# Designs tried in a protein design run: peptides against a protein of PDB entry 8BZL. Part 23

Target 1, 228 residues: chain A of PDB entry 8BZL
Amino acid sequence: SYDRAITVFSPDGHLFQVEYAQEAVKKGSTAVGVRGRDIVVLGVEKKSVAKLQDERTVRKICALDDNVCMAFAGLTADARIVINRARVECQSHRLTVEDPVTVEYITRYIASLKQRYTQSNGRRPFGISALIVGFDFDGTPRLYQTDPSGTYHAWKANAIGRGAKSVREFLEKNYTDEAIETDDLTIKLVIKALLEVVQSGGKNIELAVMRRDQSLKILNPEEIEKYV
Target 2, 242 residues: chain B of PDB entry 8BZL
Amino acid sequence: SRRYDSRTTIFSPEGRLYQVEYAMEAIGHAGTCLGILANDGVLLAAERRNIHKLLDEVFFSEKIYKLNEDMACSVAGITSDANVLTNELRLIAQRYLLQYQEPIPCEQLVTALCDIKQAYTQFGGKRPFGVSLLYIGWDKHYGFQLYQSDPSGNYGGWKATCIGNNSAAAVSMLKQDYKEGEMTLKSALALAIKVLNKTMDVSKLSAEKVEIATLTRENGKTVIRVLKQKEVEQLIKKHEEE

## One batch from the design tools (peptide; made by RFdiffusion4, then SolubleMPNN)

Design b1_p9_4_s3 (from b1_p9_4, 5 letters changed)
Fold by OpenDDE base, seed 3:
Structure b1_p9_4_s3 (fold): chain B 228 residues (1-228), chain C 242 residues (1-242), chain A 9 residues (1-9)
Amino acid sequence: as target 1 above (228 residues)
Amino acid sequence: as target 2 above (242 residues)
Amino acid sequence: SANAERLYE
């Protein structure tokens, strides 16, 4: 059975384990990324944090470096491995090249890591997709997506996870130059996009904003409600 | 669907890791372990199922393990797997201490083990560990802490939680009775007894069937203490009188 | 299953 072999092509040229890993991603909560003019925004559907759980330990959005952050969908434990390796690479790059990574560079690194895990019989693919946003050292905002196969592309806006299709359809209709003319409008666009799939309004949304030459800011619920 | 049950590190067509899920299911049959975070300490309470009268080595604790001077854990699941993981935790903690000349932060120790657990779900030829752990600890960064980890390598911080048999019911009870910001170690101990009394599949709660450890700070040092049987008896008695 | 839901975020 070709579907059981980790690194075997089907007769039709499919890598089933990679496709199944993509199905794992769809089980994750929705994440959205939008590139504005001078801002990048990540929004995620909050998984209901169990009462008595420490919210500090439940994060779908994380910093990879001062200039790069990532949201993921899929297997949480897999994501942690990818995040840790990416963070190490970001620091290594600063030490060796004496500059922070470009968003494309770190995306390519993550993509290469994922690809390697699709080609070894001793390893299953990572069950995660990631939205990687940030600023290059020249001040250019960037948004990239990577999937379990190790493919990656640059985007103006994109979504991953269970509600990704609906969110993408919304973004395709509503992402315009006018819609991202200001930072506030860009944030509103992300919130509106998430509201297509998230129930109960802004309380179930986590939003992270990175502006040029600024650190990652996670908005509190009160700040989010101002945009709803 | 059954075909995907036999391979340890493959996705099902639906994107599921069945062996990890089955490992988690196995833990549901293990003895109950509780963790409760208080303002002045943190505790673990665990069910003792194997009271073998003929056991020569009075293990001070069957289910609660001291990891270092600042951390302890309790385990639910396969005993052999638990032994391997607890030893690994101790090794990680010691290596860190040797390298940095300071104790490993609590969350960092938890994540280090979780990375190992995750690896056993991703690398071929390995099966998931059939073990969930509760961790209690103190560090200078976050003070008293309680963590839970499962076979997937996921973890989370908790104010109170439960693993093992009837864990869902226990968690529900904890949610009802846990008073955020007002929990003393004394009240936490009482709550632990209350929950265990309801969740353990025993007619009457006995001190012989319960292990309790507390982690406190005294004079700027962490103190990990396993309660004596008499102390546990007193806690049970107090509960019965209420 | 409740267990399955815990694996994904």
Scores: peptide ipSAE 0.337, ipTM 0.787, DockQ to the pose 0.804
Fold by OpenDDE base, seed 5:
Structure b1_p9_4_s3 (fold): chain B 228 residues (1-228), chain C 242 residues (1-242), chain A 9 residues (1-9)
Amino acid sequence: as target 1 above (228 residues)
Amino acid sequence: as target 2 above (242 residues)
Amino acid sequence: SANAERLYE
């Protein structure tokens, strides 16, 4: 029924629910992704974990597969749904195609999922953007971004959520071949970028690093402080 | 804009889901529920508000529900919604047991329900559940656990937390008095009484107005026990003497 | 609102 249509065009051609979902993303804490030469790095602003909350249950960075990791900004519950669907697809791909997904493939899958929720009756858009990083089977590092509309693009570096504008401006100025010449420099670039918007220094930053043929590594606070 | 307040599953211009927020606000008016994790157990303490003398059945537990042998929950919010969700929890747990021949891990049960809650915030023709839950449980992976979930389908693990009426004040008190690594079940019970005494809108805390359940391990088995009124009275008395 | 902040990460 027409009454169940949530996402419809306005007279001036806007999809307001999609635009508003993008506003929901801006309420999320900042996430940044950077592609280095042989490394991909995700950094997120740690939301002050409420005193007495179990830290293990607060995850902004998650693995989709052995070769793919994702950070998100926006509605946490929505993100869980997307993550679960993506994980299932990664496993399905391994079973049916006998190879892991490319980063582009899984990004496209997520994007398609999001797009369907902008066009299906009785569904609101997902209130999340995602940074998806990883390595293709040929060893090429990749970074993609998706938004609530289902659009996606490949990036050298990007940011989402609160403070994304400031972080992007920083990256636009500071992302050079020299700045990503080494893994350590790449990590340092991410930290510096986040420090543009994160208060109280390295204690409020979570970093995940993926190197070629290596599993996702989440850096501990002490490791992060070495780069500050 | 009032236009976005009246629709169940739409974003506001600012990216807010007002119906979910309103559901959470409604829960704030429900009876207080506390959860506290200890080294040797976990407990739920809940306010009983529906004490009517003409009730035919003495409800042994109004707000605390056993989910399976290893988990229980407490609810704050719309009773009818709570009944639906608690039933779903039991079904999910049972289906898992049948499929895998082992009890469902605590967090998996919580997430399964949270996915349902989330769906009611995203699919048209549905309203958010007006219920928050506290979950207590034990599994072989993480031992004793305490979780909280809200109408959005978001959840988190906690050492101690509160939902319902005066939850913010209760959480503040818990933050002040909770001793990490040193919390015994006995001390947790005392803390629960202390917090309830200050947060419940009653002149005097009485055993008839408080439900307490503990989850412990004995001989490799989980034991879920609802405290008797006499036991609760003793806890209250002890608090009054301190 | 405090409730709104809990929904987003």
Scores: peptide ipSAE 0.334, ipTM 0.798, DockQ to the pose 0.781
Fold by OpenDDE base, seed 4:
Structure b1_p9_4_s3 (fold): chain B 228 residues (1-228), chain C 242 residues (1-242), chain A 9 residues (1-9)
Amino acid sequence: as target 1 above (228 residues)
Amino acid sequence: as target 2 above (242 residues)
Amino acid sequence: SANAERLYE
């Protein structure tokens, strides 16, 4: 059956394994990214950390470099592979080009990696989408999204995972220049967007912020509650 | 080309990796293994199922493997797969030691194996490993640690967890009885016996059917010790008297 | 299944 062939087009032109990988992404917890004026913000839905699990080992937001971070939705193990390769590329770029990667560059690298896994008969697609945020060396904030197909686009705001549709609808209505006028307002926008799908308020949200010329900061629960 | 495509773990229409899920299901039929983190140590407790009287060499540890001086693991699942993975863990640990002249951090060793597991879920001509592992260890970064990994290549750190037969029930019991911040190795051992007694489908828990290893720090060195049968008997006896 | 849910984050 065409649905079982990894790299074979269906008669109607579908790559079913890529589409099914996109369904895998929808099983992941929700992640949201917003580009502000001088800030980028990632928010993720915290799955109920099982009692007795160490929270430090549950990371949905990861730094790729000092100027780039990523949130993902989908297969956790697949995400780790992508993250590691991206980190290596970021370091390699610094070594060879003597500048940090642009957010677009590393996004394209990740996208190309994903695309290759859709075209090889010996590999299944990655079951992850990613939101990649950061600052270019010129100080420009960036937000990109990648999906299992290897496509990527730049966004002002976007969401991935199980609640992505609802979050995107919220962002489409509420993302304005006024709503991102300040860093605090931008953070509030992300929180409000996540609250569309996250139950039990701010306790189930993880937020990461990167300001211009600053390192990634993960907000603690108390800091998040100030914005709720 | 098409023949290898059919042998790759693929997504279902709903985005599920059924071969990975089935591997996890298979592990549910394996012997029970517990891990408990304490303030002063960490332990593994594993069910011994194959007490064949005819086995000449009582393998001192059927399910618990020393990986290096600072780490040990226990395995639930396919024995042959377990042997391959435990050997790989040892090799990874030794290569790291050789390269950096210090022991591999616990999480890094776990991650290295998990990357291998993940690869076997993504590359053609491979099947998922039918094995879950519990890892205990100590390093200078995080101190005493307990990790669990599954066939997907996913892993997590735990204060207490269980894999294998009746793992869900065991985890539920651990959640109820585990006292965060107050767990001593002694109390952890007692808890392990309590949970095993309730989760093992045996009429009476015996020392012959249980392997226990502890990892502690003494004089700035890690000590991994498999409890003697007599010590396990005493733990069981104490439990029966409460 | 509980197993399926653990695979996705």
Scores: peptide ipSAE 0.345, ipTM 0.812, DockQ to the pose 0.775

Design b1_p9_4_s3 (from b1_p9_4, 5 letters changed)
Fold by OpenDDE base, seed 1:
Structure b1_p9_4_s3 (fold): chain B 228 residues (1-228), chain C 242 residues (1-242), chain A 9 residues (1-9)
Amino acid sequence: as target 1 above (228 residues)
Amino acid sequence: as target 2 above (242 residues)
Amino acid sequence: SANAERLYE
């Protein structure tokens, strides 16, 4: 049974474990990323945090460096491994090259890591997709997506997770130059996109904003409600 | 569909890791462990199932382990797996102390073990650990803390939580009775007894079947104390009178 | 199903 073997090709040329890892991503809560003119925005569906759970320990959006943030969908434990590796690489790059990583660079690093786990017979693929946003040192906003296969692409806007299809369809219709003309409009676009799949409005949304030459800001629920 | 149940490091067509899920299911049959965070301390309460009169070793605590001076944990699941993981926790904590000359932050210790657990779900030739852990601790960064980890390598911080047998019911009760911001260690102890009394599959709760440890701060030092049987008896008695 | 949901975010 080819589908039982650790990431081997089927007779039809499929890597089933990679495809199945992509299915694992679809089980994750929805994340959306949008690149504006001078802003990048990540929005995630808050999984119903159990009332007694510390919200600090439940984060789907994390900083990789001062200029790069990541949201993920899929296996949480897998994501932690990827995040840690990426953070180490970001710091290493600063030490060795004396400049922060470009968003593309760190995306490529993550993608390469994922890809390696698809070729090793002793390892399963990572069950995560990631939206990676940030600013290059030249001030250019970037959004990348990577999947379990190790593929990555640059996007204007994209979504991952269980509601990704609906969110993407919304973004395809509503992402215009006018819709991202201002930072506020860009934020509104992300919120509207998430509301396609998230119930109960702003209370179930986590939003992170990174502006040029500014650190990552996680909006509080009150701030989010102003846009809804 | 059952073809994917046997291998630990493969995804099912639906993107599931069945062996991890099965490990979690197995833990559901283990003895109940609960943790409660209070303003002035944190506690673990665990079901003691193996009371054999012929046991030579007076185990002060069967399910609660001191990890270092500032942290303790309780375990639900396979005992042998638990022993390996608790030993690893102690080693990690000790190595950190030696390297940095300060105690390891609580969350960092939890994360380190969770990375190990995760590895056993991703690397071939290994099975997931059949163990969930509750961690209690104090550090200078976040004060008193309670964490839970499972076989997947996932973890979270909690104000109160439960693992093992009837954990879902226990969590529900904790949600109902836990008063955020007003929880004292005394009230937490009472709540622990209340929840255990309802969730343990015993006709009558006895001090012999319950282990309780508290973690407090006294004069700038962490104190981890396992309650004496008499103290537990008093707590049970008080609950029965209410 | 409950266990499965805990694995994914």
Scores: peptide ipSAE 0.327, ipTM 0.782, DockQ to the pose 0.795

Design b1_p9_4_s4 (from b1_p9_4, 3 letters changed)
Fold by OpenDDE base, seed 1:
Structure b1_p9_4_s4 (fold): chain B 228 residues (1-228), chain C 242 residues (1-242), chain A 9 residues (1-9)
Amino acid sequence: as target 1 above (228 residues)
Amino acid sequence: as target 2 above (242 residues)
Amino acid sequence: SPNAEALFE
């Protein structure tokens, strides 16, 4: 008899494999997303890159399309699978519908993919949560979060990973209209939020910024230090 | 709980994949493989453990495999699993060449295999591959490259790294001695011998127990060469004199 | 364990 990975209900109604996948997410480094007025910002805790490792191959923030980017927490290999499928869907949408995906659309696609892996026989859930940010074709900034269960919601700000609780508490206290009044203030908010859980300051933070009608920009360490 | 240790593709209550961790642990007992990136080339050095006088086939290369004209790999772990994966790498590379009429980029080949590895950690009825790989290659996009992949389907690019037995110690030594931006293939070869001499559980390093391959560019072509035993002997001798 | 940590990002 093959020991198949089966996500089943417990007697008390829990899907333990989904819950355990959520625990896997908590083992990932922290990621934070904030929606500003005309900007979306992703910040991540940099995992200590080994001295001899090529930094190019260590990325927690990736583009899904020109108008959408994603940060994840959890299993790196699982994330790659999700990212690849999402990218294919973004391109497919452009070909078939002749418009880029909305942030909600691609989030829903990812969420549906995750959900299928919670219900399909012989598959385990994805061990990742994702923050998906971008701009819709009408110029509206969006932030979505999805988890291993396939649930997704729109957020003003949110965090995932090991330090997510502390970061969320910070954001709940400090996310105001005044705090996101400008692009720079929005970026500062993300940095301050990450500093709640990151010990070595700006050197251990990676930031990605997407402004209205602009491509994804990853800030260099010098640019980040200007906001600390 | 031990009940989660026996299942191939389930999360533990703590969110761990024990079978993947155990596969990685098993690889730690395999023969040592090193990879070092230089400015003018990249090399693989691997421990040869199966030296039996009754073996009818003289293995020119036991652990180093040519994948295509521009890439090679070394393996640490279960030999049968390694054979399956190396064959798959060759097939992927060939299919790409046929489809696009150009060699597959190095990282793309690595990721293609890593996606397969990942699948064996997520789909029921399958166990993780008990294999880690080092990849060396050249492409027009990034030049000389060194990659490492593990049973999880995770991979990374490296300037120098080690898999298999005593890999942690080897990596530590590489960190100490690797000179970024100044590494020549000659110095890389010397470093490889130095590290192997300390990490292999042998009283004396001998050429018969070491396989070394270099990947270089000559006249606009990639050259993958396995060093002859005499060349390895000279490298060992030189190290002993220092 | 080091192996466990290597799986997550």
Scores: peptide ipSAE 0.280, ipTM 0.775, DockQ to the pose 0.776
Fold by OpenDDE base, seed 3:
Structure b1_p9_4_s4 (fold): chain B 228 residues (1-228), chain C 242 residues (1-242), chain A 9 residues (1-9)
Amino acid sequence: as target 1 above (228 residues)
Amino acid sequence: as target 2 above (242 residues)
Amino acid sequence: SPNAEALFE
């Protein structure tokens, strides 16, 4: 039952609102992240943009900083709040520590934020999971996932959202050192993974690529088709 | 003591926020509001439902609100909620102006309010605002802009869109008739009348039942103008002649 | 519902 207090444990130790928030994530379109050798790639199922909608305002992938980007699944408005907080923290960190955040640091920050929203009676959990990718200042590529509970883990590859299970199964079978040997192969892996759940091929996929010491690049449809 | 009602901001077992969905449903029963972006301007057209003879004429516009010199909005939903949100928009815009000595960018104003709306979906003791808004504006960054926001705190930019009663039908008509890249303000006005004529639950469209505002640039300044009834009548007449 | 779908991305 959803008619429960937000911060109440079940007799078996479950936080139902957190679990329900995880169900909210599953209603989101699929996102996939893959860590390559010198590249991190985010791929998302492109939600059909309504005719007459400005594509500029529809973003499932966003930059948190120059060295970190994030894809999410779940409640869009919740995601905006998390993104904004994360961006502020990234800038604050640069000012106070004089270095960009590590991917782990900002992930932990986001995770902590989410966790706090699971423990207050006055707040519901965030209905989002996030894939956070980027490069540490030492040039190491990183991929992290967060969920509504505030847990986070590092991954080689992972997926979130509606088709996440199928995508993960694909990645478990196909993620090998050989499959990520080059940047192009890594991108191809992400596309193939998404094609497990995305209908109508590459036109419904958005890809973001971050290479070492390079800014986030969103691939255009023509570029994506080259990898299909 | 801070009242907390957990029912207003809780997930269902399926991960749904029913109160937000219900708020959105409530908006579907509100008067129709249209927004259309043109090359040389942007407009709002709104259904005026409360035509009471005893209504004090002081309100030049019932559903269209000037937010600042560069932005206006129209509202669909609960009037009291709309008043609160429009006031908040004005305050946000004013605070920004005071702080930065320049007008707030359009999208930034929209997002600021959307963050508030989102908060009312997440914090206990709050209910979602039963209001959707269309925003029109101009800024130096993106020029003329049209945005839509809903009770969830989601927003999007649009070339043309509709909220309120028969919004789905209106959007379909807009999709059919909107000519991308070729839309003048004049053509946008004609399109607005066409769509309203079909979507408003009235036997005949009359100028008294429609509010239209245009936002243009003249001599490097934004001009927000609410059309006079006579102007609206002319638009309606022109439509009827076609 | 269309409203439900609109909340998620």
Scores: peptide ipSAE 0.310, ipTM 0.785, DockQ to the pose 0.806
Fold by OpenDDE base, seed 2:
Structure b1_p9_4_s4 (fold): chain B 228 residues (1-228), chain C 242 residues (1-242), chain A 9 residues (1-9)
Amino acid sequence: as target 1 above (228 residues)
Amino acid sequence: as target 2 above (242 residues)
Amino acid sequence: SPNAEALFE
């Protein structure tokens, strides 16, 4: 029998494959996103890079366009597919609309893609959640999250992955206007949030920042230590 | 539940893809393949298990495949799956060359195949490929490169790595002996023999059981060479003398 | 399992 109906409703109305994909996300390392006043910051728990592995090929944070970047948690190979599709859409949008995508637009695109994979015959859901951050053309910083279900929401701050609960609890307590008053404070907030779940301090954190009208910047370990 | 074990491309309740994991487990039973990146080249060394007296000597390489002028790969896993994937790699590389009039960058070729692998983990009616690959190559962007990909469509760049039987032990040995920044191709070859000697389930390492290919740059051209049996014998002999 | 962990980032 062609197992075409992978994602189906249970008798009680659950989409188990979507729920299980959410469990797959929890297997991923923690990612956190924070929207500041004029900055968006992504922080991720570094997976223990094998000693002989090229660090270049181990990236949890990537640019989708000049004004949008994404962190994910879950299946790495699934993430690559989503990232590639999103990048193509960003470029296509520039060609057809003659403007860069808004962060909401590309998030909606990704969410729609994910949703289709929950409804298409012969396809399983994507085993990833994503934090999508960037700036709209008007200079407004944005943070969105999307899940395997294809749902998405705008956030001030959020986290995904195995330590997401603890990080979110921290952010709920500590995210204030004062805490994001400056770019440096915003960065510090992200680091502190990640340190709730990351062992061994700043060495296991990857941090990316995007400021208004600036490209994505990945901070080096020395830069991160300055905030710790 | 056994139900999740038998269905392809389905998540378990705990969020696992068992078919992918099982494919990876199957690769552990395949012959050992290792890759080592050096400053002046990159190599693949693979266990040759099919030694039959009636095999036509014309078979230069059983496990190492030239993909294009700048890349080669070694495979561990299901042979038929490997043949399909290696052919696809060649096709992708040729299509790229035709379209862009330049060789495909190494990582792009790897990712293209990885996307195919991933698709076979996500689209129903397909099983994961039971194959891991090591890729060696050179391009103008990153120079000499070594990549590993698995059935999930995940990949990574490596300075040295191993797939197949006893790969974990081999990787451990590589971690111990690999000297970053100081690895010459000559040293890499010696290291390859050392690791294979310890990881292959053979009483004595012989040249007939080992395939080695090197990728170097000569006069601005990539040279992929499969070592002759005599050359491999010399490497083994040198190792035995140390 | 090591295989399971390798799939996730």
Scores: peptide ipSAE 0.214, ipTM 0.679, DockQ to the pose 0.793

Design b1_p9_4_s4 (from b1_p9_4, 3 letters changed)
Fold by OpenDDE base, seed 5:
Structure b1_p9_4_s4 (fold): chain B 228 residues (1-228), chain C 242 residues (1-242), chain A 9 residues (1-9)
Amino acid sequence: as target 1 above (228 residues)
Amino acid sequence: as target 2 above (242 residues)
Amino acid sequence: SPNAEALFE
């Protein structure tokens, strides 16, 4: 009978399955998000694509809607489920409310989804953290993070995954108003942050940029090298 | 560690899903399946282990399944699980066709099944499917395609790949011999035989132990063909002469 | 194990 209760409190008040899911996140490749003045940037550590693998099918950064993008760290299959549900919600919101979601709204939706999987019998937590970036309708850039517990917060900059600690330490030292004064500087900041943990420079970095009233742009390797 | 590997799929203290890993390990003991993408087609080659002399000479596919007019798959793992998943693939494809009046794109069919697989790794009272699949197909978006999926619900597109027994060795051989942009279906067939000859746990490769299907386009239509035993024999013979 | 690593991105 207890096999149905996957996530339960320990005697000392811990939800071990949630904590262990957080450990799963740490096994994921590093992702970083930075909010600039008029730009949001996501950077991810690109896993070496196996020879003969189609690079198209390896996506760590995805669009949830025209105004929202997401990067994740942790279980890839879990992430796909979350992404798909978030996309459906974004479309549903457009149909029912007649406006695109705010970044906070969709973050809260994802967070609530994750939380339910920490409290529902017969379900394990999602083994993913996510960085969610985008623009609200008023043009305000936003960056949010969610974890397996279903908590979420707004950030100026943050990182998730195996190299998150080092990247965060870098960002804490280097995130200044001057460092994000321009779009280019913001992009450079993300690249520099990732280079703390990524080997072989720009070839192992995937970078996505969203500017106000613009669609998600994935930078090609040549564009990334210009910032290195 | 044993506490986290014997029950419903849960995280270990280190964040591992042991039941999924064990399902993947189980597939490593299944018969070898290869997929190779060519410029003019895509193929599946699979080891046939169930050879019964009393089977009616009716050509049957043990491991290769037609999903719809534009897609086929091969399976490695638990037969009963494979039957469930292949049936589900057919249903998904049919429902899509009915709903949209167009064939389901290859990747969408793959992802739909992968979502099911993932669910069996997350919901209590369920075990992961002990099955990996190779998918071959054609659609108007990406042309000829080859995909691989595993018990976790992960998938990827490939130029060439292998699942089942000795898959790592097979993949290494494919990496060495696959010529990107220059692969014809004919050369792909030869490569498949070469790899199977080295990776199958048999003393000698024979046509009775190998199933091969090709997917091509003829006159604007997808043609899925399972090679006859004689054709496979010819391929094997050609390989032995080289 | 290779299987463990394959699950995470």
Scores: peptide ipSAE 0.210, ipTM 0.685, DockQ to the pose 0.784

